# Peptides against a protein of PDB entry 3VA4: the designs that were tried, part 35

Target 1, 107 residues: chain A of PDB entry 3VA4
Amino acid sequence: EPIGQLRLFSGTHGPERDFPLYLGKNVVGRSPDCSVALPFPSISKQHAVIEISAWNKAPILQDCGSLNGTQIVKPPRVLPPGVSHRLRDQELILFADFPCQYHRLDV

## One batch from the design tools (peptide; aimed at target 1 R30 I43 S44)

Design b2_p24_5 (made by RFdiffusion4)
Pose (drawn by RFdiffusion4):
Structure b2_p24_5 (pose): chain A 107 residues (1-107), chain P 24 residues (1-24)
Amino acid sequence: as target 1 above (107 residues)
Amino acid sequence: LEELEEELEEHEELLERLEHELAL
């Protein structure tokens, strides 16, 4: 069962798309093979990874050296490549120009 | 000179990223 959710907000690309997040590595990228496939040209083929060790542990987000970056929306931050960031429930993240929101599920 | 060295480092890092993206 999914233990988290990545919400890609509605936009030019159409309505919101929701992606389940599971224990282990959840790769965010453009490739259809990615656990979270965001099939938009500005997204890197392997853009970021959300690693989840347990349902009761904060996911760790890292940028994988993406071209257009990964940012935390509030507080505003750029995530340097390879630096771990613990995700908080309802935290807004940008992958390139695409806003998303992480939600922890229950349980 | 320091500003040009910083710009060069940024361009090298971008180039490495573009090569990596194409190799995927």

Design b2_p24_5_s3 (made by RFdiffusion4, then SolubleMPNN; from b2_p24_5, 19 letters changed)
Fold by OpenDDE base, seed 1:
Structure b2_p24_5_s3 (fold): chain B 107 residues (1-107), chain A 24 residues (1-24)
Amino acid sequence: as target 1 above (107 residues)
Amino acid sequence: AAAEAARAARLAEEEARRAREAAL
């Protein structure tokens, strides 16, 4: 079962999309084999990773050295590559310029 | 839902700009 969800908000790129997040590593990137596949030129092939452990369902977000960065929206912060950020429920994230929101599912 | 997404997008864009400016 999915432990969380990453929502890509609607925009000029198209409609809203919801991506399920599972235990382990959920790779965010342009590559089609990513768990969160964002097929946009400004997204790196492997852009970021959201890791969820069995004992701690709060995800850890890390940028993977992406070209256009990973940012926390509120408060604003650019994530240095490889630095762990613990995601809070309803947290807003930018992958490059794409606004997303993490949502924890009731499991 | 669409209005919420639009608000979130605007907030994200504004905050992203501030974050980038602060990081430079």
Scores: peptide ipSAE 0.171, ipTM 0.695, DockQ to the pose 0.031
OpenDDE base, seeds 2, 3, 4, 5: peptide ipSAE 0.154, 0.132, 0.143, 0.147; ipTM 0.681, 0.664, 0.669, 0.672

Design b2_p24_5_s4 (made by RFdiffusion4, then SolubleMPNN; from b2_p24_5, 17 letters changed)
Fold by OpenDDE base, seed 4:
Structure b2_p24_5_s4 (fold): chain B 107 residues (1-107), chain A 24 residues (1-24)
Amino acid sequence: as target 1 above (107 residues)
Amino acid sequence: DAEAARRAAEEAALAARRAREAAL
């Protein structure tokens, strides 16, 4: 079962979409093989990774050297490639210019 | 507040888009 959820907010690209997040690595990217597939030109094929462990279930977000970057909204921060960021519940994230929100599920 | 969070994310997204466009 999913441990978390990544919500892509609605926009010019289309309606809101929710992606389940599981234990292990959840790759965010343009490639269709990604757990969080964002099929948009500004998203790198493998853009970022959200890794969730069983012992704390707190996701770690890393940018994978994306072209257009990964950012935290509050407080504003651009994530350097490969640097771990521990996600908080309800955290707002930008993959390129696509606004998303992480939600921790009650499991 | 969910609405406030959405607005904040959208504002940040707009800023990111503008920054990218300005860099080109």
Scores: peptide ipSAE 0.640, ipTM 0.927, DockQ to the pose 0.039
OpenDDE base, seeds 1, 2, 3, 5: peptide ipSAE 0.622, 0.635, 0.631, 0.631; ipTM 0.923, 0.926, 0.925, 0.926

Design b2_p24_6 (made by RFdiffusion4)
Pose (drawn by RFdiffusion4):
Formats: sequence, C-alpha cells, structure tokens
Structure b2_p24_6 (pose): chain A 107 residues (1-107), chain P 24 residues (1-24)
Amino acid sequence: as target 1 above (107 residues)
Amino acid sequence: SKELHEETLELRRELELLERELEE
C-alpha cells in the first residue's frame, strides 16, 4: 500500500495528477519507467528521488543533478544536487517549474 | 566517496543536457 502521495497541482498540463509513494526508492523523472513519471520536457529523465525507509519515517528527497533543479517552496530553498532533505507533510516542492505537494498517508 | 558521488551527479547532468540536444 502507498505510504505517501505526491500531488502534481493542476496547470497548463490539465487537472491535478496524484502519484503514490511507496517504501524504498521513488524516482521522479520524465522517463515512463520512473515511479513518479512527470512527462514534461523541462523535467529531467532522472530528476529526483524520494526515499522512504518506513511508514513512520520522514521521506528523504534528493535532486539527482537535474537540469532545471529542485526547490523547496516554503521556506524558499534550492536543493543542491545530492543533498538530503527530509520531507514534511504538506511540504510544497518544485521540480523544474512544476509545483507538487507531498502528503504523508495513514499507516 | 563524497567526491565520487558529486562527480556522478555532474556526469548525469551533462548526459541529460546532451540527450536534450538530440531531442531537439
């Protein structure tokens, strides 16, 4: 069962798209093979990874050296490539120009 | 190990840039 959700907000691309997040590596990228496939040209083929060790542990987000970056929306931050960031529930993230929101599920 | 990891990330970025050029 999914233990988290990544909500890609509605936009030019159409209505919101929700992606389940599971224990282990959840790769965010443009490739259809990615656990979270965001099929938009500005997204890197392997853009970022969300690693979840347990349902009761904070996911770790890292940028994989993406071209257009990964940012935390609030507080505003750029995530340097390879630096771990613990995701908080409801935290807003940009992957390139695409805003998303992480939600922890229950349980 | 840290330096190798940073190098791998940079190489992945360079590869992604080259692949984008081909897509164009």

Design b2_p24_6_s1 (made by RFdiffusion4, then SolubleMPNN; from b2_p24_6, 13 letters changed)
Fold by OpenDDE base, seed 1:
Structure b2_p24_6_s1 (fold): chain B 107 residues (1-107), chain A 24 residues (1-24)
Amino acid sequence: as target 1 above (107 residues)
Amino acid sequence: SEAARQAALEEQRERELREEELER
């Protein structure tokens, strides 16, 4: 059962896609082995990680030393590699230039 | 000719950047 969701907004790459997030580490990256697989050249094989420790705790987002970076949209902030960022519900994230949104599921 | 040289250098750099994207 997913605890959260990462939504990739529609764009030049195609339609919107929703990725379920589970307890533990959810890796975002170009590698097909990633929980959130984004098969785009500008996305690093292991770009970032969203770690969820519990359903009632804010997930932790970390950039994994990606080439094109991970950013929070509002307020704008580039995440240094390995630095923990607590995700707020409905927070907007840029993985490289791909806009995404984290959503906490009330399950 | 200088413009052509600069264009070639830019293309080279762009190729390098694309390679970096695939490697990381």
Scores: peptide ipSAE 0.118, ipTM 0.523, DockQ to the pose 0.083
OpenDDE base, seeds 2, 3, 4, 5: peptide ipSAE 0.105, 0.101, 0.112, 0.114; ipTM 0.512, 0.507, 0.521, 0.510

Design b2_p24_6_s2 (made by RFdiffusion4, then SolubleMPNN; from b2_p24_6, 12 letters changed)
Fold by OpenDDE base, seed 4:
Structure b2_p24_6_s2 (fold): chain B 107 residues (1-107), chain A 24 residues (1-24)
Amino acid sequence: as target 1 above (107 residues)
Amino acid sequence: MEEERQKELEERREEEEREREEEE
């Protein structure tokens, strides 16, 4: 079962999409084999990773050296490549110019 | 160790930038 969810908000690209997040590494990127596949030109092939450990249900977000960056919205923060950020429930994230929201599932 | 990882990821970003510029 998924432990979390990443929601891509609706926009010029199309409707809202929800991606399940599982234990281990959930890669965010333009490549179709990514767990969170965002098939948009501004997204890097391997843009970021959301890692969830069994002992820590709070995910860790890291940028993977993306071209257009990964940002936390509140409080505003650009994530340097490889720097760990612990995601809070309902946290808003920008992958390039695409707004997303992390949701922790109660399982 | 962390600094080296960040450097590698920055180099990857620069490589992706070059690849995109070559495709344009």
Scores: peptide ipSAE 0.322, ipTM 0.801, DockQ to the pose 0.802
OpenDDE base, seeds 1, 2, 3, 5: peptide ipSAE 0.318, 0.303, 0.312, 0.298; ipTM 0.799, 0.793, 0.793, 0.787

Design b2_p24_6_s3 (made by RFdiffusion4, then SolubleMPNN; from b2_p24_6, 15 letters changed)
Fold by OpenDDE base, seed 5:
Structure b2_p24_6_s3 (fold): chain B 107 residues (1-107), chain A 24 residues (1-24)
Amino acid sequence: as target 1 above (107 residues)
Amino acid sequence: SAAARQAALEEQRRREAREEELER
C-alpha cells in the first residue's frame, strides 16, 4: 500500500495528477517506467528520486543530475545533485517548472 | 522559476482555504 503521495498541480500541461509513493525508491522522471512518470520534455528521463525507508520516517528527495533541476519552494532551495533532502509533509517541490506537493498518507 | 514557485504557493493557499471552509 502507498505510504505517501506526490501531487502534480494542474497547469497548462493539463489536470492535476496524484502519484502513490511506496517503500523504496520512487523515481521521478520522463521515462514511462518511472514511479512518478511526468511525460514532459523539460523533465529528465530520470529526474529525481524519492526514497522511503520506513513508514514512520520522512522520505528523502534527491535530484539525479537533472537538466532543469529540482527545487524546494519554501524556503526556496535548489537541490544539488545527489544531496539528500528530508521531505516535510505538505512540502512544495518544483521538478523543472512543474509544481508538486508531497503528502504523507495515513496508513 | 519564480512563476512556478508562485503558482505552487497560490495553489497551496487555495487548498488550505477550501479545507478551512469545509470544516466551518
Scores: peptide ipSAE 0.524, ipTM 0.848, DockQ to the pose 0.020
OpenDDE base, seeds 1, 2, 3, 4: peptide ipSAE 0.127, 0.521, 0.167, 0.522; ipTM 0.522, 0.847, 0.560, 0.848

Design b2_p24_6_s4 (made by RFdiffusion4, then SolubleMPNN; from b2_p24_6, 12 letters changed)
Fold by OpenDDE base, seed 1:
Structure b2_p24_6_s4 (fold): chain B 107 residues (1-107), chain A 24 residues (1-24)
Amino acid sequence: as target 1 above (107 residues)
Amino acid sequence: SAAERAEELRRRAEEERRERELEE
């Protein structure tokens, strides 16, 4: 059962999509086998990873050396590759220029 | 910008959530 969710907001690419997040590593990327598959040219094949170690612990977001970067919206921050960022509930994330939102699920 | 758009989308989503909760 998922313990988190990543929402990709609607845009020119299409409608909103919600991706379940599970314990362990949830890879964000253009590759179709990614947990969060974003099949867009500006997204790297393996763009970033959201690692959840426990249901009651903040997930860790890391950029995987993506071409177009991973950013936290508020406060603004570009994530250096491999540097851990603890995700806050309802936090807004940019993968390249695609706005997403992380939120915890009630489990 | 994408960041500005993200913030607006979040705001709207939060407002809609609050409205739904009040209607319950």
Scores: peptide ipSAE 0.388, ipTM 0.769, DockQ to the pose 0.019
OpenDDE base, seeds 2, 3, 4, 5: peptide ipSAE 0.375, 0.152, 0.380, 0.371; ipTM 0.761, 0.673, 0.762, 0.767

Design b2_p24_7 (made by RFdiffusion4)
Pose (drawn by RFdiffusion4):
Structure b2_p24_7 (pose): chain A 107 residues (1-107), chain P 24 residues (1-24)
Amino acid sequence: as target 1 above (107 residues)
Amino acid sequence: SHHLHELSLHLNRLSDLLEHLSSE
């Protein structure tokens, strides 16, 4: 069962798309093989990874050296490539120009 | 191992840049 959710907000691309997040590596990228496939040209083929060790542990987000970056929306931050960031519930993230929100699920 | 990991991240970014330039 999913233990988290990545919400891609509605936009020019259409209505909101929700992606389940599971234990282990959840790769965010443009490639259809990615666990979270965001099929938009500005997204890197392997853009970021969300690693989840347990249902009761904070996911770790890292940018994989993406072209257009990964940012935390609030507080505003750029995530340097390869630096771990613990995701908080409801935290807003940008992958390139695409805003998303992480939600922890229950349980 | 740390330096190889940093290199891998740089190479990823360069691959993305080449793909972007080719599409233009």

Design b2_p24_7_s1 (made by RFdiffusion4, then SolubleMPNN; from b2_p24_7, 19 letters changed)
Fold by OpenDDE base, seed 4:
Structure b2_p24_7_s1 (fold): chain B 107 residues (1-107), chain A 24 residues (1-24)
Amino acid sequence: as target 1 above (107 residues)
Amino acid sequence: MEEERQRELERNHQEDLEAALAAA
């Protein structure tokens, strides 16, 4: 069962898409094998990872050394590669320049 | 603007590939 959700907002790329997040590592990237597959040229094949632990309701986001970066919108912060960031519910994230939002599911 | 955006994306893709090859 999904523990969270990552929403990719609609844009020039197309309509809004929702990705379920599960326990363990949810890889964000251009590769179709990623849990959160973002098939866009500016996204690295393995761009970032969202890890959810059974003992931690808040996912941990890490950039994987992506070319175009991962950023938190509020407060604004560029995530250095490999540095853990605890996601808050409703937090806005930029993967490259693609705006996304994390939503915690009440399970 | 859209054409410029597309060119940027293509460049980013190319750079991503080059980076991957360099890291291999």
Scores: peptide ipSAE 0.139, ipTM 0.655, DockQ to the pose 0.085
OpenDDE base, seeds 1, 2, 3, 5: peptide ipSAE 0.121, 0.130, 0.135, 0.107; ipTM 0.645, 0.631, 0.687, 0.639; seed 3 fails the geometry check

Design b2_p24_7_s2 (made by RFdiffusion4, then SolubleMPNN; from b2_p24_7, 18 letters changed)
Fold by OpenDDE base, seed 1:
Structure b2_p24_7_s2 (fold): chain B 107 residues (1-107), chain A 24 residues (1-24)
Amino acid sequence: as target 1 above (107 residues)
Amino acid sequence: SSAERQRKLEENREEDRREAEAAA
């Protein structure tokens, strides 16, 4: 059972997609073996990671040295590579130019 | 280690840069 969810909003790429997040490292990237596989050219093969240590703790988001960056939308903030950002429920995230939203699931 | 993490970050950037340059 997933502990969280990452939603990719609908856009020119297609419809909305929801990705389950589990305990441990959930890699976001263009590589097909990523937990959150975003098969788009502007996404790095290993773009970012969402690490969940426990169901009752906020996940940690880190950019993995992506080319086009990882940003928090509100308030706007570019995440420096490797620097931990604690995700809030309903956090809006930009991976490159793709808007996503983290959602905590009840477990 | 911190050094290993830093190297991986740099490797990711370099790999992405090379791919972007090749696609240009």
Scores: peptide ipSAE 0.364, ipTM 0.824, DockQ to the pose 0.895
OpenDDE base, seeds 2, 3, 4, 5: peptide ipSAE 0.342, 0.326, 0.287, 0.333; ipTM 0.816, 0.803, 0.776, 0.813

Design b2_p24_7_s3 (made by RFdiffusion4, then SolubleMPNN; from b2_p24_7, 18 letters changed)
Fold by OpenDDE base, seed 3:
Structure b2_p24_7_s3 (fold): chain B 107 residues (1-107), chain A 24 residues (1-24)
Amino acid sequence: as target 1 above (107 residues)
Amino acid sequence: SELERQRRLEENRERDAREAAAAA
């Protein structure tokens, strides 16, 4: 049962896609075995990780030393590699040049 | 631009190659 959701917005790459997020580590990256697989050349094989420890606690986002970075949109901030960022519901995230949005589920 | 896209692709390919070599 998913605890959250990551939305990849539609763009030149194709239509919108939604990825379920579960308890534990949800790896974001170009590798097809990632929980959130983003098969794009600007994405690192293992780009970032979203860790969810409990349904009632904010997830933690960390960049994994990606080539093209991870950014928070509002307020604008580039995430240093390995530094924990607590995600807010509806938070907008850039993985390289791909805009995404985190959504907390009510389950 | 397409040129910039190709640059990012090559940079990732080079990184992938280095990581593969280091892990072997």
Scores: peptide ipSAE 0.304, ipTM 0.776, DockQ to the pose 0.055
OpenDDE base, seeds 1, 2, 4, 5: peptide ipSAE 0.282, 0.286, 0.287, 0.292; ipTM 0.763, 0.765, 0.769, 0.769

Design b2_p24_7_s4 (made by RFdiffusion4, then SolubleMPNN; from b2_p24_7, 17 letters changed)
Fold by OpenDDE base, seed 4:
Structure b2_p24_7_s4 (fold): chain B 107 residues (1-107), chain A 24 residues (1-24)
Amino acid sequence: as target 1 above (107 residues)
Amino acid sequence: MAEARRQELEENRQKDLEEALAAA
């Protein structure tokens, strides 16, 4: 049962895609083994991680030292590598230049 | 090798941005 969802908005890369997020580590990256696989050249193989714990279902986002960075859209903020950022429902995120949105599921 | 990959990713980012601008 997914706890959350990460939506990749449509763009030049193609249509919108929704990725389920589960308890534990949800890796975002270009590698096909990632939970959130973003097969785009500007995305690092291991770009970022969204971790969700059982006791606190609010996800923690960390950039993994990606080349092109991870950013919060509003207010604009570049996330320093390895620094924990608590995601809020409906928060907009940029992985490199790809816009995404976190959604907390009802369950 | 690591530097070469960094260069590649940087170039690919630029390519993605240019493509986005062209499509806008």
Scores: peptide ipSAE 0.164, ipTM 0.696, DockQ to the pose 0.069
OpenDDE base, seeds 1, 2, 3, 5: peptide ipSAE 0.020, 0.023, 0.036, 0.109; ipTM 0.517, 0.567, 0.587, 0.686

Design b2_p24_8 (made by RFdiffusion4)
Pose (drawn by RFdiffusion4):
Structure b2_p24_8 (pose): chain A 107 residues (1-107), chain P 24 residues (1-24)
Amino acid sequence: as target 1 above (107 residues)
Amino acid sequence: SEEEEELEEERLELFQEEQEERAE
């Protein structure tokens, strides 16, 4: 069962798309093979990873050296490549120019 | 473009290398 959710907000690309997040590595990228496939040209083929060790542990987000970056929306931050960031529930993230929101599920 | 694809591969390889070094 999914233990988290990545919400890609509605935009020029159409209505909101929700992606389940599971224990283990959840790769965010353009490639259809990615656990979270955001099939937009500005997204890197392997853009970022959301690693989840347990349903009761904070996911860890890292940028995988993406071209257009990964940012935390609030407080505003750029995530340097390879630096771990613990995701908070309802935290807003940008993958390139695409805003998303992480939600922890229950349980 | 081809140049942007090469740059993307290079940045990913660099990230993987730095992760391997950190794991050591």

Design b2_p24_8_s1 (made by RFdiffusion4, then SolubleMPNN; from b2_p24_8, 17 letters changed)
Fold by OpenDDE base, seed 3:
Structure b2_p24_8_s1 (fold): chain B 107 residues (1-107), chain A 24 residues (1-24)
Amino acid sequence: as target 1 above (107 residues)
Amino acid sequence: SAADEALEAARLAAWEAARAAAAA
């Protein structure tokens, strides 16, 4: 079962979408093979990865050298490629210009 | 709301990126 969730907020692309996150690597990208498939031109095929090692441990977000970047919203921070960022519950993330939010599920 | 602030942040980020690109 999923232990986290990534919400893609509604926008010009359409309504809000929720993506379940599981233990291991959850790849975010334009490729339909990604765990979090964001089929938008500005998203890299392999854009970022959210790795969850345990249900009670903060996930690690890494940008995978994406073209348009990965940013934390508050406080603002651009993630250098390959650098681990520990996600906080309710963390707001920009993949390119797409606003998302991570939240831990109560399981 | 969180959505609103995220959207605003996205707008700001896009603006900043555009400025950075223009300055490069």
Scores: peptide ipSAE 0.102, ipTM 0.652, DockQ to the pose 0.033
OpenDDE base, seeds 1, 2, 4, 5: peptide ipSAE 0.054, 0.080, 0.079, 0.078; ipTM 0.573, 0.618, 0.612, 0.616

Design b2_p24_8_s2 (made by RFdiffusion4, then SolubleMPNN; from b2_p24_8, 14 letters changed)
Fold by OpenDDE base, seed 5:
Structure b2_p24_8_s2 (fold): chain B 107 residues (1-107), chain A 24 residues (1-24)
Amino acid sequence: as target 1 above (107 residues)
Amino acid sequence: SAAAEEEERRRLAAWKEAQEAAAA
């Protein structure tokens, strides 16, 4: 069972997509073997990681030294590579220029 | 809802654009 969800909002790239998040490391990147595969040129092969250590703990987001960056929207913050950011439920995230939202699932 | 998601998408796009402009 997934512990969380990452939603990629619809845009010029296509419709909305929802990615399940599980315990452990969920890699966000352009590579097809990533847990959250975003097959876009502006996304790094391994762009970021969302690590979930337990169902009752906030996930940790880290940028992996991506080319076009990872940013939190509210409040605005560019994530330096390798720096831990605890995700809040409904957190809005930019991976490069792609808007996403984290949601904790009620499980 | 689709309408709410579209509004959020627009806000995020505008924020990204502003950040890029400030860096240039």
Scores: peptide ipSAE 0.121, ipTM 0.657, DockQ to the pose 0.029
OpenDDE base, seeds 1, 2, 3, 4: peptide ipSAE 0.087, 0.096, 0.096, 0.095; ipTM 0.625, 0.636, 0.635, 0.636

Design b2_p24_8_s3 (made by RFdiffusion4, then SolubleMPNN; from b2_p24_8, 17 letters changed)
Fold by OpenDDE base, seed 4:
Structure b2_p24_8_s3 (fold): chain B 107 residues (1-107), chain A 24 residues (1-24)
Amino acid sequence: as target 1 above (107 residues)
Amino acid sequence: SAADAALEEARYAAWKAAQAAAAA
């Protein structure tokens, strides 16, 4: 069913959590309505979006003008708001200072 | 393992981000 997975690594906030990603827009944010709900103060209510199309299973990540930013870890890059970034499998992402990892599921 | 390495890199990056934010 899910096309991908976003893993939030364990930290002071608690244990590791895995969020399924589906076709369409998967919003990352502090709001509980988000597909990837990260209920932390440093995360914007709608922080970023991971969009997966039926035609291209590789997700597109966009920062939504978040306060504390969205960054790619390797190679290091801050994502300008609204600029599309094609996620690679196993890519490490920082939402604010929360490290996450995208994983493509075998479906 | 590769997973461990990735986790370490992520933690390092998070630390760097925190440092940058504190310096801003």
Scores: peptide ipSAE 0.261, ipTM 0.739, DockQ to the pose 0.028
OpenDDE base, seeds 1, 2, 3, 5: peptide ipSAE 0.185, 0.246, 0.217, 0.252; ipTM 0.694, 0.693, 0.722, 0.727

Design b2_p24_8_s4 (made by RFdiffusion4, then SolubleMPNN; from b2_p24_8, 14 letters changed)
Fold by OpenDDE base, seed 4:
Structure b2_p24_8_s4 (fold): chain B 107 residues (1-107), chain A 24 residues (1-24)
Amino acid sequence: as target 1 above (107 residues)
Amino acid sequence: SAEEAALEEERYAAWLAAQAAAAA
């Protein structure tokens, strides 16, 4: 059962896409094996990770040393590799230049 | 929910506006 959702907004790449997020590590990356597979050249094979625990429903986002970075939009912040960022519901994120939004699901 | 969808639209619109302003 998904606990959260990562929405990739529509753009030149195509229509909006929603990715379910589960307990544990949800890897964001270009690799097709990633939980959040973003098959775009500017995305690293293993770009970032969103970790969700059973007792802490707020996900932890970490950049994995990606080439083009991971950023929080408001307020603007570039995430240094390996530094934990606690995601808030409806937070806007940039993986490279791809705008996304985290959504907490009611379960 | 409808409320959540509305908030998402507002946040995306704000993001787009910010990007447009930065690119101008």
Scores: peptide ipSAE 0.067, ipTM 0.592, DockQ to the pose 0.021
OpenDDE base, seeds 1, 2, 3, 5: peptide ipSAE 0.055, 0.025, 0.037, 0.021; ipTM 0.559, 0.511, 0.540, 0.445

## One batch from the design tools (peptide; aimed at target 1 R30 S44 K45 D97)

Design b2_p25_3 (made by RFdiffusion4)
Pose (drawn by RFdiffusion4):
Structure b2_p25_3 (pose): chain A 107 residues (1-107), chain P 25 residues (1-25)
Amino acid sequence: as target 1 above (107 residues)
Amino acid sequence: SLDDLKTSLDELSASLDDLRTSLED
């Protein structure tokens, strides 16, 4: 069962898309093979990873050296490549110009 | 016109990312 959710907000690309997040590595990228496939040209083929060790542990987000970056929306931050960031429930993230929101599920 | 420019730039970003991946391999 999914233990988290990545919400890609509605936009030019159409209505909101929700992606389940599971224990283990959840790769965010453009490639259709990615666990979270965001098939938009500005997204890197392997853009970022959300690693989840347990349903009761905070996911770790890292940028994988993406071209257009990964940012935390609030507080505003750029995530340097390879630096771990613990995700908080309802935290807003940008992958390139695409805003998303992480939600922890229950349980 | 701005939407077309943005689409072109987005496609350029895909091309650059593909090139970078090929070079790294």

Design b2_p25_3_s1 (made by RFdiffusion4, then SolubleMPNN; from b2_p25_3, 19 letters changed)
Fold by OpenDDE base, seed 5:
Structure b2_p25_3_s1 (fold): chain B 107 residues (1-107), chain A 25 residues (1-25)
Amino acid sequence: as target 1 above (107 residues)
Amino acid sequence: DEEERRRKEEEELARLDEEREELLA
């Protein structure tokens, strides 16, 4: 069962979508094989990864050397490739220019 | 477990980054 969720907010691309996050590596990218598939040109095939080591641990976000970057919104921060960022509940993230939000699920 | 070791290391690095961010905010 999913232990987290990544929400892609609605926009010009279409309606809001929710992606379940599981234990292990959840790859965010344009490739349809990604756990979080964002099929948009500005998203890299393998853009970023959200790794969840345990249900009671915060996920770790890393940019995978994406072309258009991964950013934390508040406070603003561009994530250098491969640098770990611990996601807080309700954290707002930009993958390229697409706003998303992580939230922890009750399990 | 190598994977567990790696994840723990990454989590520790992430914690350090967060602490740094809090101090700079």
Scores: peptide ipSAE 0.075, ipTM 0.565, DockQ to the pose 0.022
OpenDDE base, seeds 1, 2, 3, 4: peptide ipSAE 0.050, 0.027, 0.064, 0.026; ipTM 0.536, 0.530, 0.554, 0.493; seeds 1, 2 fail the geometry check

Design b2_p25_3_s2 (made by RFdiffusion4, then SolubleMPNN; from b2_p25_3, 19 letters changed)
Fold by OpenDDE base, seed 4:
Structure b2_p25_3_s2 (fold): chain B 107 residues (1-107), chain A 25 residues (1-25)
Amino acid sequence: as target 1 above (107 residues)
Amino acid sequence: AAAAAKEARDRELARLDEARAAAAA
C-alpha cells in the first residue's frame, strides 16, 4: 500500500507520470531499478532519496550528490547533498529541470 | 540560459501551487 505519490508533470519528455511512494527509502534516479525511475540524461543514476518512516509519515528528501541538483520551488532552496528536507503535502520539487509534486495519500 | 529557464519554471510552479491551494480552501 503506497503512502505517498510523486507526480512528474508533463513536458517535452512526455505525459504526466505518477510514482507510488512506500515506507523506507524511495530512490529517485536515472537507474531503472530506482523506485522513482526518471530515465533522462540530466538525472543522476542515484539522484535523490525520499525516506518515509512508520512513526513519521512525512517524507524526508535528500539529494545524493546529484550532478544537476535538487531544488524546492516554494520557497526556493537548493538542497545540499545529504541535508534533510521534510516534505509538505503538495510540495513542488525540481530534480534537475524536471518539475515534480509530492502528494500524501490517505492511508 | 539554464539559470534563467529554471527561474521562469520556479515562478510558474509557484503560481500553480498557490492556485491549487486557493481552490482547495
Scores: peptide ipSAE 0.102, ipTM 0.642, DockQ to the pose 0.028
OpenDDE base, seeds 1, 2, 3, 5: peptide ipSAE 0.063, 0.069, 0.072, 0.098; ipTM 0.619, 0.627, 0.626, 0.649

